# Designs tried in a protein design run: peptides against a protein of PDB entry 7Z53. Part 22

Target 1, 150 residues: chain A of PDB entry 7Z53
Amino acid sequence: PRIKNQADCIPFFRSCPACPGSNITIRNQINALTSFVDASMVYGSEEPLARNLRNMSNQLGLLAVNQRFQDNGRALLPFDNLHDDPCLLTNRSARIPCFLAGDTRSSEMPELTSMHTLLLREHNRLATELKSLNPRWDGERLYQEARKIV

## One batch from the design tools (peptide; made by RFdiffusion4, then SolubleMPNN)

Design b1_p11_5_s1 (from b1_p11_5, 3 letters changed)
Fold by OpenDDE base, seed 3:
Structure b1_p11_5_s1 (fold): chain B 150 residues (1-150), chain A 11 residues (1-11)
Amino acid sequence: as target 1 above (150 residues)
Amino acid sequence: SEEERRRALES
């Protein structure tokens, strides 16, 4: 099972393809949201960003995780390294920088942050399981295979 | 393999 601890979960619901009256506008909107499922917003659509989102310290095919904080032992998104970090400017007392993700909006909307965090955890879970099943796979293979499953 | 991927998903 993908999620074992329901107590700490934020409920996410899949959008139903309900198109009352064959409203094309509604269908198009659903399709636009469905395009997010390719996880390009998680992995990055450009190679430089994609590399920055990966954990390059080992051959486990993992995405990078936050090195400062965890959520009850669970991974959080890594921080970005922005020269003019808008997150730091928004709340100067908190001193929390923006998160690094495939989409810069991940730090603007808590819902996106949660989704990206969930998919980060899922990728790393999958990569870990794939490593267990295929011990000879290198980090690139593990990363790509996990990415395909997500 | 696809079977290995399926097993990983169900874990």
Scores: peptide ipSAE 0.022, ipTM 0.581, DockQ to the pose 0.027
Fold by OpenDDE base, seed 5:
Structure b1_p11_5_s1 (fold): chain B 150 residues (1-150), chain A 11 residues (1-11)
Amino acid sequence: as target 1 above (150 residues)
Amino acid sequence: SEEERRRALES
């Protein structure tokens, strides 16, 4: 399940429209939540950016993650490679580049950074589970299926 | 499949 601690959290899952017994109220709630988040902000709306956001080193369908830092073992957004990186110029002592995301504003607004980070983790979680369930799927299939669910 | 997707979400 998406939420591991069932004792402290109310589980919420996306309903499968092909499964019997789906509650219309739950489905409507899921649709409302989906409409709130534009996935293009996470995956990129243009093909070159979308490719740069993917991990192309394997066939696991994962999004690229930061190669320098983690958050208690969890993934962070990868860094971009900008000419005259404004994030580096803002705080020269920290020496932290701007993040690479589907929305260029991600590094400017901590709220967007957090949201994109969470959705990155969710995508990679979904891709991992889909790989477990479908071991013969290649990276493209895993990526596309996970993207559809997010 | 849709069933596999559902299982992934609920795991």
Scores: peptide ipSAE 0.024, ipTM 0.621, DockQ to the pose 0.028; fails the geometry check
Fold by OpenDDE base, seed 1:
Structure b1_p11_5_s1 (fold): chain B 150 residues (1-150), chain A 11 residues (1-11)
Amino acid sequence: as target 1 above (150 residues)
Amino acid sequence: SEEERRRALES
C-alpha cells in the first residue's frame, strides 16, 4: 500500500540489491532484512510475545517504546525484563539490558536492532495517522490495520 | 467516510 501523507515517513526500502563485492557479512544482513517482509520479526509470531510488544496503556494501537531512552526524540525498542538478562551479563559495566522484539536475535545483531527500530517507528506513525483518519477506531483495530500496512 | 479515508491511505 501507499501512504499519501509522507511528511514523517521513514525512507525504508525492503528491496535490497545484490552485493557488488564478496562480503559475506553484508550478504547475511541483506537476507536477514528481507525476512522482515512478513513482519513477524517485528510483531512477534506468538500471542504472548505480541501482547508484550504492544502499548496496552491506551487505545491508540501502538507498539511499546523504550521508557528510558530516545534517539533525538525518536522511539527506541523497549527493554526486555529477563531474569537472567544475557546482555547485562555480557558487559556488566554497561548495564544495558536486551531489547524486546519479535526476533530474539535483535540484541545480538546491530542491523536487526536498527531495522526493528525503524519498523517500530513506522508502525506507530501509521497507527497515529489511522487514528486521525478514523477517530472512532479502537486500539485493536488501529493496531491490526497498521500491522497490515507494514 | 472513515473507511473511505482509510482506503485512500492504503491506495
Scores: peptide ipSAE 0.014, ipTM 0.503, DockQ to the pose 0.023
Fold by OpenDDE base, seed 2:
Structure b1_p11_5_s1 (fold): chain B 150 residues (1-150), chain A 11 residues (1-11)
Amino acid sequence: as target 1 above (150 residues)
Amino acid sequence: SEEERRRALES
């Protein structure tokens, strides 16, 4: 359900807003999240999305990171480019777009945002180490090998 | 190689 008073609510779209003074219960959307092993929520299940999640500016096999913000020097998820960005509409004052991830719910559930961020960092760490160990590997090889390890 | 992957993971 949509809550009218969202002044003290954490702005998430699909899931109910997290409001301290409400009796809102956690919905079953989280239960639909399965198959963490394949990490499709991070890499995307479709090739077009997977490409958009990658850093294609080099041959380092990295996932794309946020170009506007960092967390004390550490990577954050990139923003999506939605015409009608529900994250922006949810809280107009915050002006934070939805994150782009393999799972479209990444910005709708705070648990997913944190998890995807960590896995993003881990992938990029692995790709970096693999590059160091295998200097001749191209970006595709690095990306795929890191993906398999994650 | 698998050894290289292992080393990368452990680093």
Scores: peptide ipSAE 0.023, ipTM 0.627, DockQ to the pose 0.027

Design b1_p11_5_s2 (from b1_p11_5, 7 letters changed)
Fold by OpenDDE base, seed 1:
Order: structure tokens, then C-alpha cells, then sequence
Structure b1_p11_5_s2 (fold): chain B 150 residues (1-150), chain A 11 residues (1-11)
């Protein structure tokens, strides 16, 4: 639902319900995550998100990084593009959007953000080194092989 | 050997 008054509200969205078509009265949510140990918090659980997390401007197999800010030359998580961005709504003075990661909770706490950032950097490091070792690999292979290592 | 190369990246 759209919240009109956003001055003192944090926009939370209830999880989409799973509708099994039974007479069960207990509302369950849809599982939005993979059931595998596949670092989905970094790479996403769905193809559209996974593509948005990748740097598709080259064939280096890199994840997308922040275009506005760096940490002493080191990459930061890219910003998300949310219509009702809770990070912008809760701190209007900072004007910092929520981060985009495989897990939508990446901006919930600094510790979690840091871990996502670390894994992003590690992926890009691995992809870069793999490119050096395998100059003929294309971006998709570099991405997938780095992902397998992470 | 790809596995050896991958292991070297983790070292």
C-alpha cells in the first residue's frame, strides 16, 4: 500500500503471500531466497537482480560498484533505485540511498553493509586475478568462476 | 590446472 504521509513513517512492505490454494488459514510468505549455499546475499536469488548487480559495461566479470563514492579508492556497494527508498526517507539530510546487494537487507546495519562490501570487493578481486590468469575468458566465465570461489 | 589457479587466488 502507498503511504501518503512519509514525513514520520518508515515504509515497510509486507511479504507477498504464498497462496497454495488450500483451506489453510495461516498466511505464509513466499520464499524469495535460494535454498543453496550460493552466496545469494552477494549475487541475488533472481536473474533480474543478479544482472543489476553486475557490471555489464565490459567483459571483466565484475560486480557493479558505487559511482558516487569510494572508500580510499576501494569499491562500495552501488545504490539501489527504489521509488520509496527507506534510506532517503529516514535521513533526508544525508541524501544517501539504500545500497543494492543480493540481499535487500544490506542497508539495515553497518556491520551487514560492511560484509556485503567486503564480499563485493573480494569477488572483483578474484575476477580481476582470474582475468590475469586466463586472458581469453569472457565476462560471463569470469563472473561465474569468481562466484564459485566466493 | 584451474583448481590450482583458484587455490592460488585464495592464498
Amino acid sequence: as target 1 above (150 residues)
Amino acid sequence: DLEARQAALLA
Scores: peptide ipSAE 0.000, ipTM 0.392, DockQ to the pose 0.027
Fold by OpenDDE base, seed 2:
Structure b1_p11_5_s2 (fold): chain B 150 residues (1-150), chain A 11 residues (1-11)
Amino acid sequence: as target 1 above (150 residues)
Amino acid sequence: DLEARQAALLA
């Protein structure tokens, strides 16, 4: 890279380009997201990610929450498990990994992190209320019905 | 509408 001192840098990686069909000089990115409004920023656009975002230890239809930290008893986003975690590279002293959300940019700005956290809390609130109203619903139905509301 | 859907399912 042109900049030799990477301690002052935030690590970014370029996305994959779309396959060129013509001599267009504009570099277009490949789209891996769902094209419809489905709150994919919360739930992900792919099944493996969606499963990782869920609390699969019970049948409550909840999203996974942080296991190390809470905000005065309130849930925070779970940490991701990245091999080369850019959040750990950006601030090595803090030792805070990137957060896991449907949108991979969830750790890019505190404001975005906060919004994802609020939506996670809202899903879990909805799933909890739906469980109270419908005690016989399983975790999958609770998750999907809460997702439809969000 | 989030509020409308919530109200419909939680009412």
Scores: peptide ipSAE 0.006, ipTM 0.333, DockQ to the pose 0.025
Fold by OpenDDE base, seed 4:
Structure b1_p11_5_s2 (fold): chain B 150 residues (1-150), chain A 11 residues (1-11)
Amino acid sequence: as target 1 above (150 residues)
Amino acid sequence: DLEARQAALLA
């Protein structure tokens, strides 16, 4: 049965279709986030978010990491600073905020969290190695070059 | 070479 009370409906809007370059029979939506596969789940698709994801305290081109917890010395995703943080709201006693990542779903399930953590670690590893190989590179270049590799 | 260095990081 169809929902009779429209107040119970969640509005979903259909994305605009992408123009087919060939005889594509499947309707695909336009990508309105980024122009290519650029690991936006790690780096964000918007400049303000991208900046928040970066460690701006130095010129090493690193992504921000958790300041409270580590995994046997390995970096974890930084916590977000959300107003009305869902993670804090669900369990106020634990006081564990949601994680900050390029994808807002990073805290939805452990598998996503793990993948984002892995990619964050990989970026920071790459940036660190690139710094070692190129001592004169500044933080922006290190970040961008590591990002290109990821 | 930058590309060579980058490739080495992935090896």
Scores: peptide ipSAE 0.000, ipTM 0.314, DockQ to the pose 0.027
Fold by OpenDDE base, seed 5:
Parts: C-alpha cells; sequence; structure tokens
Structure b1_p11_5_s2 (fold): chain B 150 residues (1-150), chain A 11 residues (1-11)
C-alpha cells in the first residue's frame, strides 16, 4: 500500500495496478478485493456468506442448491433465510423467497439470477469432475480447485 | 479440457 498514514484513511482496496508484458507505458488494474478473477457473485466476499453458499452435508466440494425447485433436473440457486425477506414482501402471491448468492443483487434482476445459476452449475460440474479425477481429495480441496477454475 | 486445466493447476 502506498498510503502509510492510517489515521486519516480507511484501508479498503478494490484494485491494484498491473503492467502488461514488456509495455510499461500503460497501466491496467486487477481485482484486489476477492481474487484475480472476480467471482464473488458465486462465492461471496466474506467467509460466513461463503460458508452458507456451500453444501456442507458432504465432502464433494459443491455449492448449495435449491431444495424445493429444479429446472428439468438442473440445479437452481438456493433460497436465503432472511427474517424480513424483501422478495416475499414485494410479491406476496408468488411466495418466492430471495435467492442466496455471493451477490446480494441476485434476486433483483432475472439476468443476474440466470448468470449466478449458470456459474453455480458450472462450479458443481467442475467439482464433480474433479472428484472423479481425484477420489482422495476432500471437500475443501475440491471446492477451492473448482473455484480456481471458474 | 477439464483434465488439461487440472494439469495446469498441478504443474
Amino acid sequence: as target 1 above (150 residues)
Amino acid sequence: DLEARQAALLA
């Protein structure tokens, strides 16, 4: 970090500078908050949320999926467990709770919901394949390796 | 494809 005086600043970094290849005349930026590739919409940016997003009932390294609904056998985003669920308050007739995802906006736009669902499916696909290739890997390693690939 | 990615991660 360039700023040394912590008395006047809140240390919060979202990006870092990056120089591509041998060209030092231009400056790019990379995500410094979560990972090299920002997949926080899938995995969250905080440990408690990340844990809630995981299927902890087994050692397969999978993300949690919806327990009430499926899309022709395909996984959907799990529901959140909010005390005052805004999704239930918005449309009382549908009675569909908000979805649980790394991004809290997962229930605001159908496009985001769809993308989060696809990435969740991809993670679980990867974790499943990794388990087949590496039967001795535990759930934590499967989860982390799948996360790295996503 | 997946195997190649895994190999790259383990290399």
Scores: peptide ipSAE 0.000, ipTM 0.312, DockQ to the pose 0.026

Design b1_p11_5_s3 (from b1_p11_5, 5 letters changed)
Fold by OpenDDE base, seed 1:
Structure b1_p11_5_s3 (fold): chain B 150 residues (1-150), chain A 11 residues (1-11)
Amino acid sequence: as target 1 above (150 residues)
Amino acid sequence: DLEERQQELLS
């Protein structure tokens, strides 16, 4: 039965089992997201945060990306600009500031960091493709359409 | 839609 009190629910996901073949003793798992982040958590539910997550230097509808680091040419989450950055304070040797994302937990949990990174890349990919298909669309249109698809 | 994509990954 479905839980009736949805207000107190934290969505966790269990991967579906995959049992190919005749060997019933081996249970494989389908790769799946085991944590849930709403789209509002990716893009930011508040307008000021949402704007800070966007690349406003052009009309391409892109989310902001890290300006210091890349992953083999692929985008990483941008750094936040916190006066008392807890990421810098907790690990002073690494000297890596907290990431900026719609969810403040992104820097606290590597799982969320990875997921937000993937979704950042996906959004920017979609926005890029939408731009190629619709050259006359401005940045706001591209951003909103890509956001709706994600 | 993120939720739709998540459902696809779970299916």
Scores: peptide ipSAE 0.017, ipTM 0.342, DockQ to the pose 0.033; fails the geometry check
Fold by OpenDDE base, seed 3:
Structure b1_p11_5_s3 (fold): chain B 150 residues (1-150), chain A 11 residues (1-11)
Amino acid sequence: as target 1 above (150 residues)
Amino acid sequence: DLEERQQELLS
């Protein structure tokens, strides 16, 4: 193998094949997403991940944002907290951790990163507006209502 | 409705 140091290995898993009940010889991958723009991209498909993507420090129903960097005052995706962060390992000079998003590929493809960022900002914008319109709503209500609109 | 909302954002 090219990489002998297991401590620096980035785990890559081969996608499971789709087995259509036909004589098709072409190996197709199982599509884990329903479309290019999927709600799971932003909010996560599992509850533990979904909770980690939220800002739980207040009752504003916001998604978590990057605490170190902003784009001219606009939010960026939060960093993940991986034990062996592949983003840090692949480019040690950059010292930028992987982003945390509903899609694990968010840090691998700039296109996904941009989309996640856009929808993150939109969710937080919606949640903020909903809070203004409905001051008595708690964080859970704001989060869910904003999620439904997105 | 993520797809429709995404279209709105890009418009």
Scores: peptide ipSAE 0.011, ipTM 0.332, DockQ to the pose 0.029
Fold by OpenDDE base, seed 2:
Formats: structure tokens, sequence, C-alpha cells
Structure b1_p11_5_s3 (fold): chain B 150 residues (1-150), chain A 11 residues (1-11)
């Protein structure tokens, strides 16, 4: 059946073929990224999600971080709040919910999880430095300026 | 700039 909801699709791309000389038996491929990832993966493409990804408890312009776990003092992605959390069901012994990110695929692809984590940390680092340089900036400005730099 | 950061990670 044809996929109707294209918004939930994982964007994979077919690479171009490369045929060396007269050899048409072996099909070679050019190396390229097979998926597209944009800035929406970090901040969310929709306003409700974007707000949920932010730390709204202060005026520091920070993204929300995990409240249960840290990586040797470093931030981790916050957990999502899903009714039927597939991450909890996938590995019942681990008891780790799905992560919340701008891209819903964050918990499905380890590469995205790590990238989101790094960019989360970078955003918060930038926001912190911007606050130091501009003490009068409010949380919204800090968030937006850090987002522009990322 | 996310694109710049991605390039840094890939380099």
Amino acid sequence: as target 1 above (150 residues)
Amino acid sequence: DLEERQQELLS
C-alpha cells in the first residue's frame, strides 16, 4: 500500500550508479549521504514541539535537558511523554523512555541521538556565553541568537 | 550554523 502520511517518512535517497568501463555486470555506487537532516531536528519544526524542547523555567534561553540522567555531568536529551512508549516496550529491562527531540526519529537512530545530544550541549553552551556577554538579554533573545549560531 | 557544525563533525 502507498504511504499516505509523507511527513512521518524517513528520507532515504538512492545513490547514483557508477559503471567502470565496459563492465555492466557489477553495479557500483557513489558514496553519499542517504538521508537529509536539517536544523528542525534540534529545535522542532512546529511551535508546540519547539516549546516543549525548551527550558521554560528560567530566562536563560536553554533547551530542556534530561532530568533523570547525565553523562558524567553533561546534559542528555529529555525524555518524551508517550502513552505507549515504544522504547520502553522494545527493551523492557533497560526502562529507558524515548528521547524528545525536534526529529521524532531521534530514538530510532543512534546517529541522530548522538548528534542531537551534541547540538543540545552546544546550544546551551552558546546561550550561556551569550548571557555572560549580554546580561540584559531575556530568555527568548538568548534562545533565538543561540539558535542562529548553531 | 548547524551546517557548519555538521561539517566539523564530519571532517
Scores: peptide ipSAE 0.015, ipTM 0.361, DockQ to the pose 0.031; fails the geometry check
Fold by OpenDDE base, seed 4:
Structure b1_p11_5_s3 (fold): chain B 150 residues (1-150), chain A 11 residues (1-11)
Amino acid sequence: as target 1 above (150 residues)
Amino acid sequence: DLEERQQELLS
């Protein structure tokens, strides 16, 4: 490798190859996708983050929403609680902190923010409907099932 | 589809 300092390397893990039934020269990866849409950016890939993204104040299985702002009554991404919030530093007059999302880039790209917002709304919609259909489900079940649908 | 998913869960 050209980079001698391993600390500067991004740890990429190569996907496992699919076992070919024939002598195929093209390496294909195992399809580990369980859903059409990889919403890991919304839910977070790590448990601590995932928990922070959830509304834990009730058993409705909802994702957390912004407590300060709404979009004409519709939910927005919650704000993060960052020490030395870079979003606040970019525009001090706006006083808009960084969003909390599964993808840390959510505050950097409006397109990504929009996508997160959309999927957050969809999750909460689904969770709400699932609760209506399954009143006995707890928040964890609702969250997981909604997550699977998204 | 939510309805489809519900049906799957109930089956």
Scores: peptide ipSAE 0.000, ipTM 0.248, DockQ to the pose 0.026

Design b1_p11_5_s4 (from b1_p11_5, 6 letters changed)
Fold by OpenDDE base, seed 1:
Structure b1_p11_5_s4 (fold): chain B 150 residues (1-150), chain A 11 residues (1-11)
Amino acid sequence: as target 1 above (150 residues)
Amino acid sequence: DLEEEIRRLEE
């Protein structure tokens, strides 16, 4: 990894290992989704969704972050605003709504949630650096350039 | 490119 600040933990979920019980030392993975998350899954493939995933309160070109919770000061995915929120219905005691992401499965699969969270942070990092390098760029330019780099 | 960036960050 080329991340210099390795002291900060990034929560990431992965498939569970499977051991066949034999003397095989090879770590196998339990069958999981093999498809890769592309940019459309992060930014949204449709314009209405893409706009909802952006922070439109400023001209910094940032993606929207959770307004209620943080991970030790780090950004989390924003919550969706669903009339019939399946996450709230699935676990009524937790009272945690579904996350908003380009992939509708983001709240169903922890690995997708983790990946989207990572890429959210990376996008916002890039946008911040681009703003520093190009102070005259508006939010749209910053967002698009950061998206292209990702 | 998303895949390229992920690869770079994982190194």
Scores: peptide ipSAE 0.018, ipTM 0.379, DockQ to the pose 0.031; fails the geometry check
Fold by OpenDDE base, seed 4:
Structure b1_p11_5_s4 (fold): chain B 150 residues (1-150), chain A 11 residues (1-11)
Amino acid sequence: as target 1 above (150 residues)
Amino acid sequence: DLEEEIRRLEE
């Protein structure tokens, strides 16, 4: 590879190829997406991150929300806890830390921030509704079921 | 979606 420093690489996982037909010039991939919206970026791909994205203070199955700011009463993404927070360094006067999300790029692109925020709100809405429908469900089940719906 | 889940749970 041209890039020798692995730290400079963004990890990508290549989808498995579909069975080749008669035309070998085009590589087809297996479509494993079963949902309309891939919300994997919201929930995180690793368990430690996924746990950090959750509100673990209760059994409501909610994702963590910003504790300092709201959008007209609506939830915003929680802030990350970075030693050298690039968001704080970028605009020191604003004093807004980077957001914590499943996609580390969430603070880099307003579009991603918006999508994460939207899906965060939707998850929490769904979890709340599921709790209402199933009051005996614990936080883990609520979280997982809401995640499946999103 | 939520409606589908509700339906599933009601069955």
Scores: peptide ipSAE 0.006, ipTM 0.300, DockQ to the pose 0.026
Fold by OpenDDE base, seed 5:
Structure b1_p11_5_s4 (fold): chain B 150 residues (1-150), chain A 11 residues (1-11)
Amino acid sequence: as target 1 above (150 residues)
Amino acid sequence: DLEEEIRRLEE
């Protein structure tokens, strides 16, 4: 559902049906996301969580992605590994566990899930481009530089 | 590219 009152809700909503291809609409959404999302929400405010959100299998500075599902080849947030997963208990028919993100509320609000997914993809895109431009950078450098740009 | 990703999510 479209959120009409920005004063009462997070200013993240679908605007494509009303203004398809509008640069103004897209820019407004970008600005809204930038104003709402900070590094702690995307990357985790605690070091142990931040490390768990990273792909540590290589030196590409990437964030971890879902290993079970993709969106037409595009990345999704990784699943958490909770003993008593509240997301599984909330909707037993869906059988979808909670997502792992810097914000524990990411699985509670679809808008937050979408924002984190978007920024996950953007981070990994930036890290990939930075690796191409700076092939001598290690994973830590790539991760930090991409994080600064986001 | 970020704008394109936002557009995709809104579709």
Scores: peptide ipSAE 0.009, ipTM 0.413, DockQ to the pose 0.030
Fold by OpenDDE base, seed 3:
Structure b1_p11_5_s4 (fold): chain B 150 residues (1-150), chain A 11 residues (1-11)
Amino acid sequence: as target 1 above (150 residues)
Amino acid sequence: DLEEEIRRLEE
């Protein structure tokens, strides 16, 4: 590495630039949302988180859904269980905890919340269909196959 | 369509 004193380094990751073609003077960032949906943000990149995002009460391969609220019968992201929930602290009167998602930013950005909610629903839809087509598949198989499709 | 919805959210 060019910087040898790594003790004072702050870990920082810079996004990749995008070449706009017509404008060579302005640096743009890659729009990851339009190019690719990173499922890891939905399913979690760490195993403990991934497990917490799953519905482990059955063998249907489903992601966990909110147990308190639904959106006109449709699933919502489950709530997290944070010791010091920043969502509760920001608006104590609302008493709405942070959502549990693969990315903690989901509770901070409504766009991400919506996207993750949609992908949650899609996963569960796929898992349900896969269960219908393959009744002998266990929850793990259903989860993984649905995850691959998403 | 999910992709359409994602596109809408990006706008």
Scores: peptide ipSAE 0.007, ipTM 0.361, DockQ to the pose 0.026

Design b1_p11_6_s1 (from b1_p11_6, 6 letters changed)
Fold by OpenDDE base, seed 2:
Structure b1_p11_6_s1 (fold): chain B 150 residues (1-150), chain A 11 residues (1-11)
Amino acid sequence: as target 1 above (150 residues)
Amino acid sequence: SAELQAARSPP
């Protein structure tokens, strides 16, 4: 591993152990590229999940971000709230839960996590700019308009 | 951006 301090490692859980790692990376990379076009993996395809991915504490139309960690000041995906979190079980020393995203595979590989993170940041950037341009828009309008632009 | 400007509603 390139990371010398294993305590800094983010645990990933592979949901399909029957597939070689190389094949998983290729398949997920393709899916990530597709999600870059429609961003469905960021917003969630089901309404209950979509609501869980939003920041519901305000009317800014933002997606939820990690409340514990940032990447050099930039947002990270929020953690999921699983009862039996497989990411915690995979590497107990790291104590890092699985990430919550529109795709349940968000914590299976770093490449997918990175793509979701970038799109999360882009949505929130767009929502912020839209709020500046349209200060009377509520959170729902801001969220939907940003989603359409991403 | 052009897309953001297009999405802007009148004041």
Scores: peptide ipSAE 0.035, ipTM 0.710, DockQ to the pose 0.028; fails the geometry check
Fold by OpenDDE base, seed 4:
Structure b1_p11_6_s1 (fold): chain B 150 residues (1-150), chain A 11 residues (1-11)
Amino acid sequence: as target 1 above (150 residues)
Amino acid sequence: SAELQAARSPP
């Protein structure tokens, strides 16, 4: 049965069908991804969000990191600035807001949080390395090149 | 490129 309320639906985009030479009735999709990891969850799929996820305080092409906390000296995801932050509302004592990430679910699933954190660190590592290798690159190029590697 | 390959190397 079809869900009557479309607001309850999560939008998915279907990959293009693959056309194998055989008359296989099972629909296969074309694997257009060159990597296993879809880093859109880290970088954001929309440009305004993507900009908010970047460290704009310098020209190092870095993603923004948490300004309050670190994990044994390693970066954590930045906090979001939500008007009605559900993370703050859930536990008043903890006072930990939701994380800002390309995927809004990052704060809901620890697995996503961990993965986002890992890829955040990797991006910043790569950007730093790229800056070392290419000192004349600006922040935009560093960001984009690091993004491509991730 | 060489620069990208170098960047991919873990520290």
Scores: peptide ipSAE 0.028, ipTM 0.666, DockQ to the pose 0.032
Fold by OpenDDE base, seed 1:
Structure b1_p11_6_s1 (fold): chain B 150 residues (1-150), chain A 11 residues (1-11)
Amino acid sequence: as target 1 above (150 residues)
Amino acid sequence: SAELQAARSPP
């Protein structure tokens, strides 16, 4: 890397050109992971929050989903239970509270909400698949393994 | 692991 001070950096990679033959002018790209997903926005960086974001009603390793609404059958983020909910205050007619997520900004920016929602769905998909592949895994194992993949 | 790679496969 060209930048030596990487303490405050999130690593993103650009694929490098590669020429397998010396007499070939066509450049190829090396397959590589070019992005990093900080899943802390979904899982939470603090253990109490992380636990609140999980579905603890079973041993399926799932994240909690909205109990009131779905998006054409797809999961949405759960609502938070704030006593002084700013989302309710900004639009009293809608009466929709803030979402609960690992990043408290999830309800402030629709872009973040969308990303969190997608990653929620992906986690639950992975956990479900892992359960199918490993039926004897408990909820903690399923949750952690799915988290590692996301 | 093989299980993790399989989990990434489309349903």
Scores: peptide ipSAE 0.030, ipTM 0.673, DockQ to the pose 0.034
Fold by OpenDDE base, seed 3:
Structure b1_p11_6_s1 (fold): chain B 150 residues (1-150), chain A 11 residues (1-11)
Amino acid sequence: as target 1 above (150 residues)
Amino acid sequence: SAELQAARSPP
């Protein structure tokens, strides 16, 4: 969905959109990191991916979190289920799969991983607060309203 | 909205 209220948004906007005909370079990625990342990179631009990034086990409007690891009790990105996981192949000793995010490059750049993690936490925080403020909202409403803020 | 502004505030 389109962001309707820019005043309520976190100013994390990417300078260069990822279009099918666009040439995404390393420079563009750096610029995105320095000028913040579009939240669409966290939520996913495709509906199947967006659904996979959500916690569908409840009506809390949360994004999915890692089920194996936490950072001192704080959420980490969930792992993807890639057939040919490049993260597992590049470091066979670590045996850590790639993260699942709206950006497939989230595991390639630690800066992106960190940013996605922060935005994941922020979304879930916002969804939790919105649930507290609006106890009768369902998961879809909570998710969409939190997404509008991020 | 009021709900959105309140939610953005730290807990």
Scores: peptide ipSAE 0.032, ipTM 0.671, DockQ to the pose 0.029

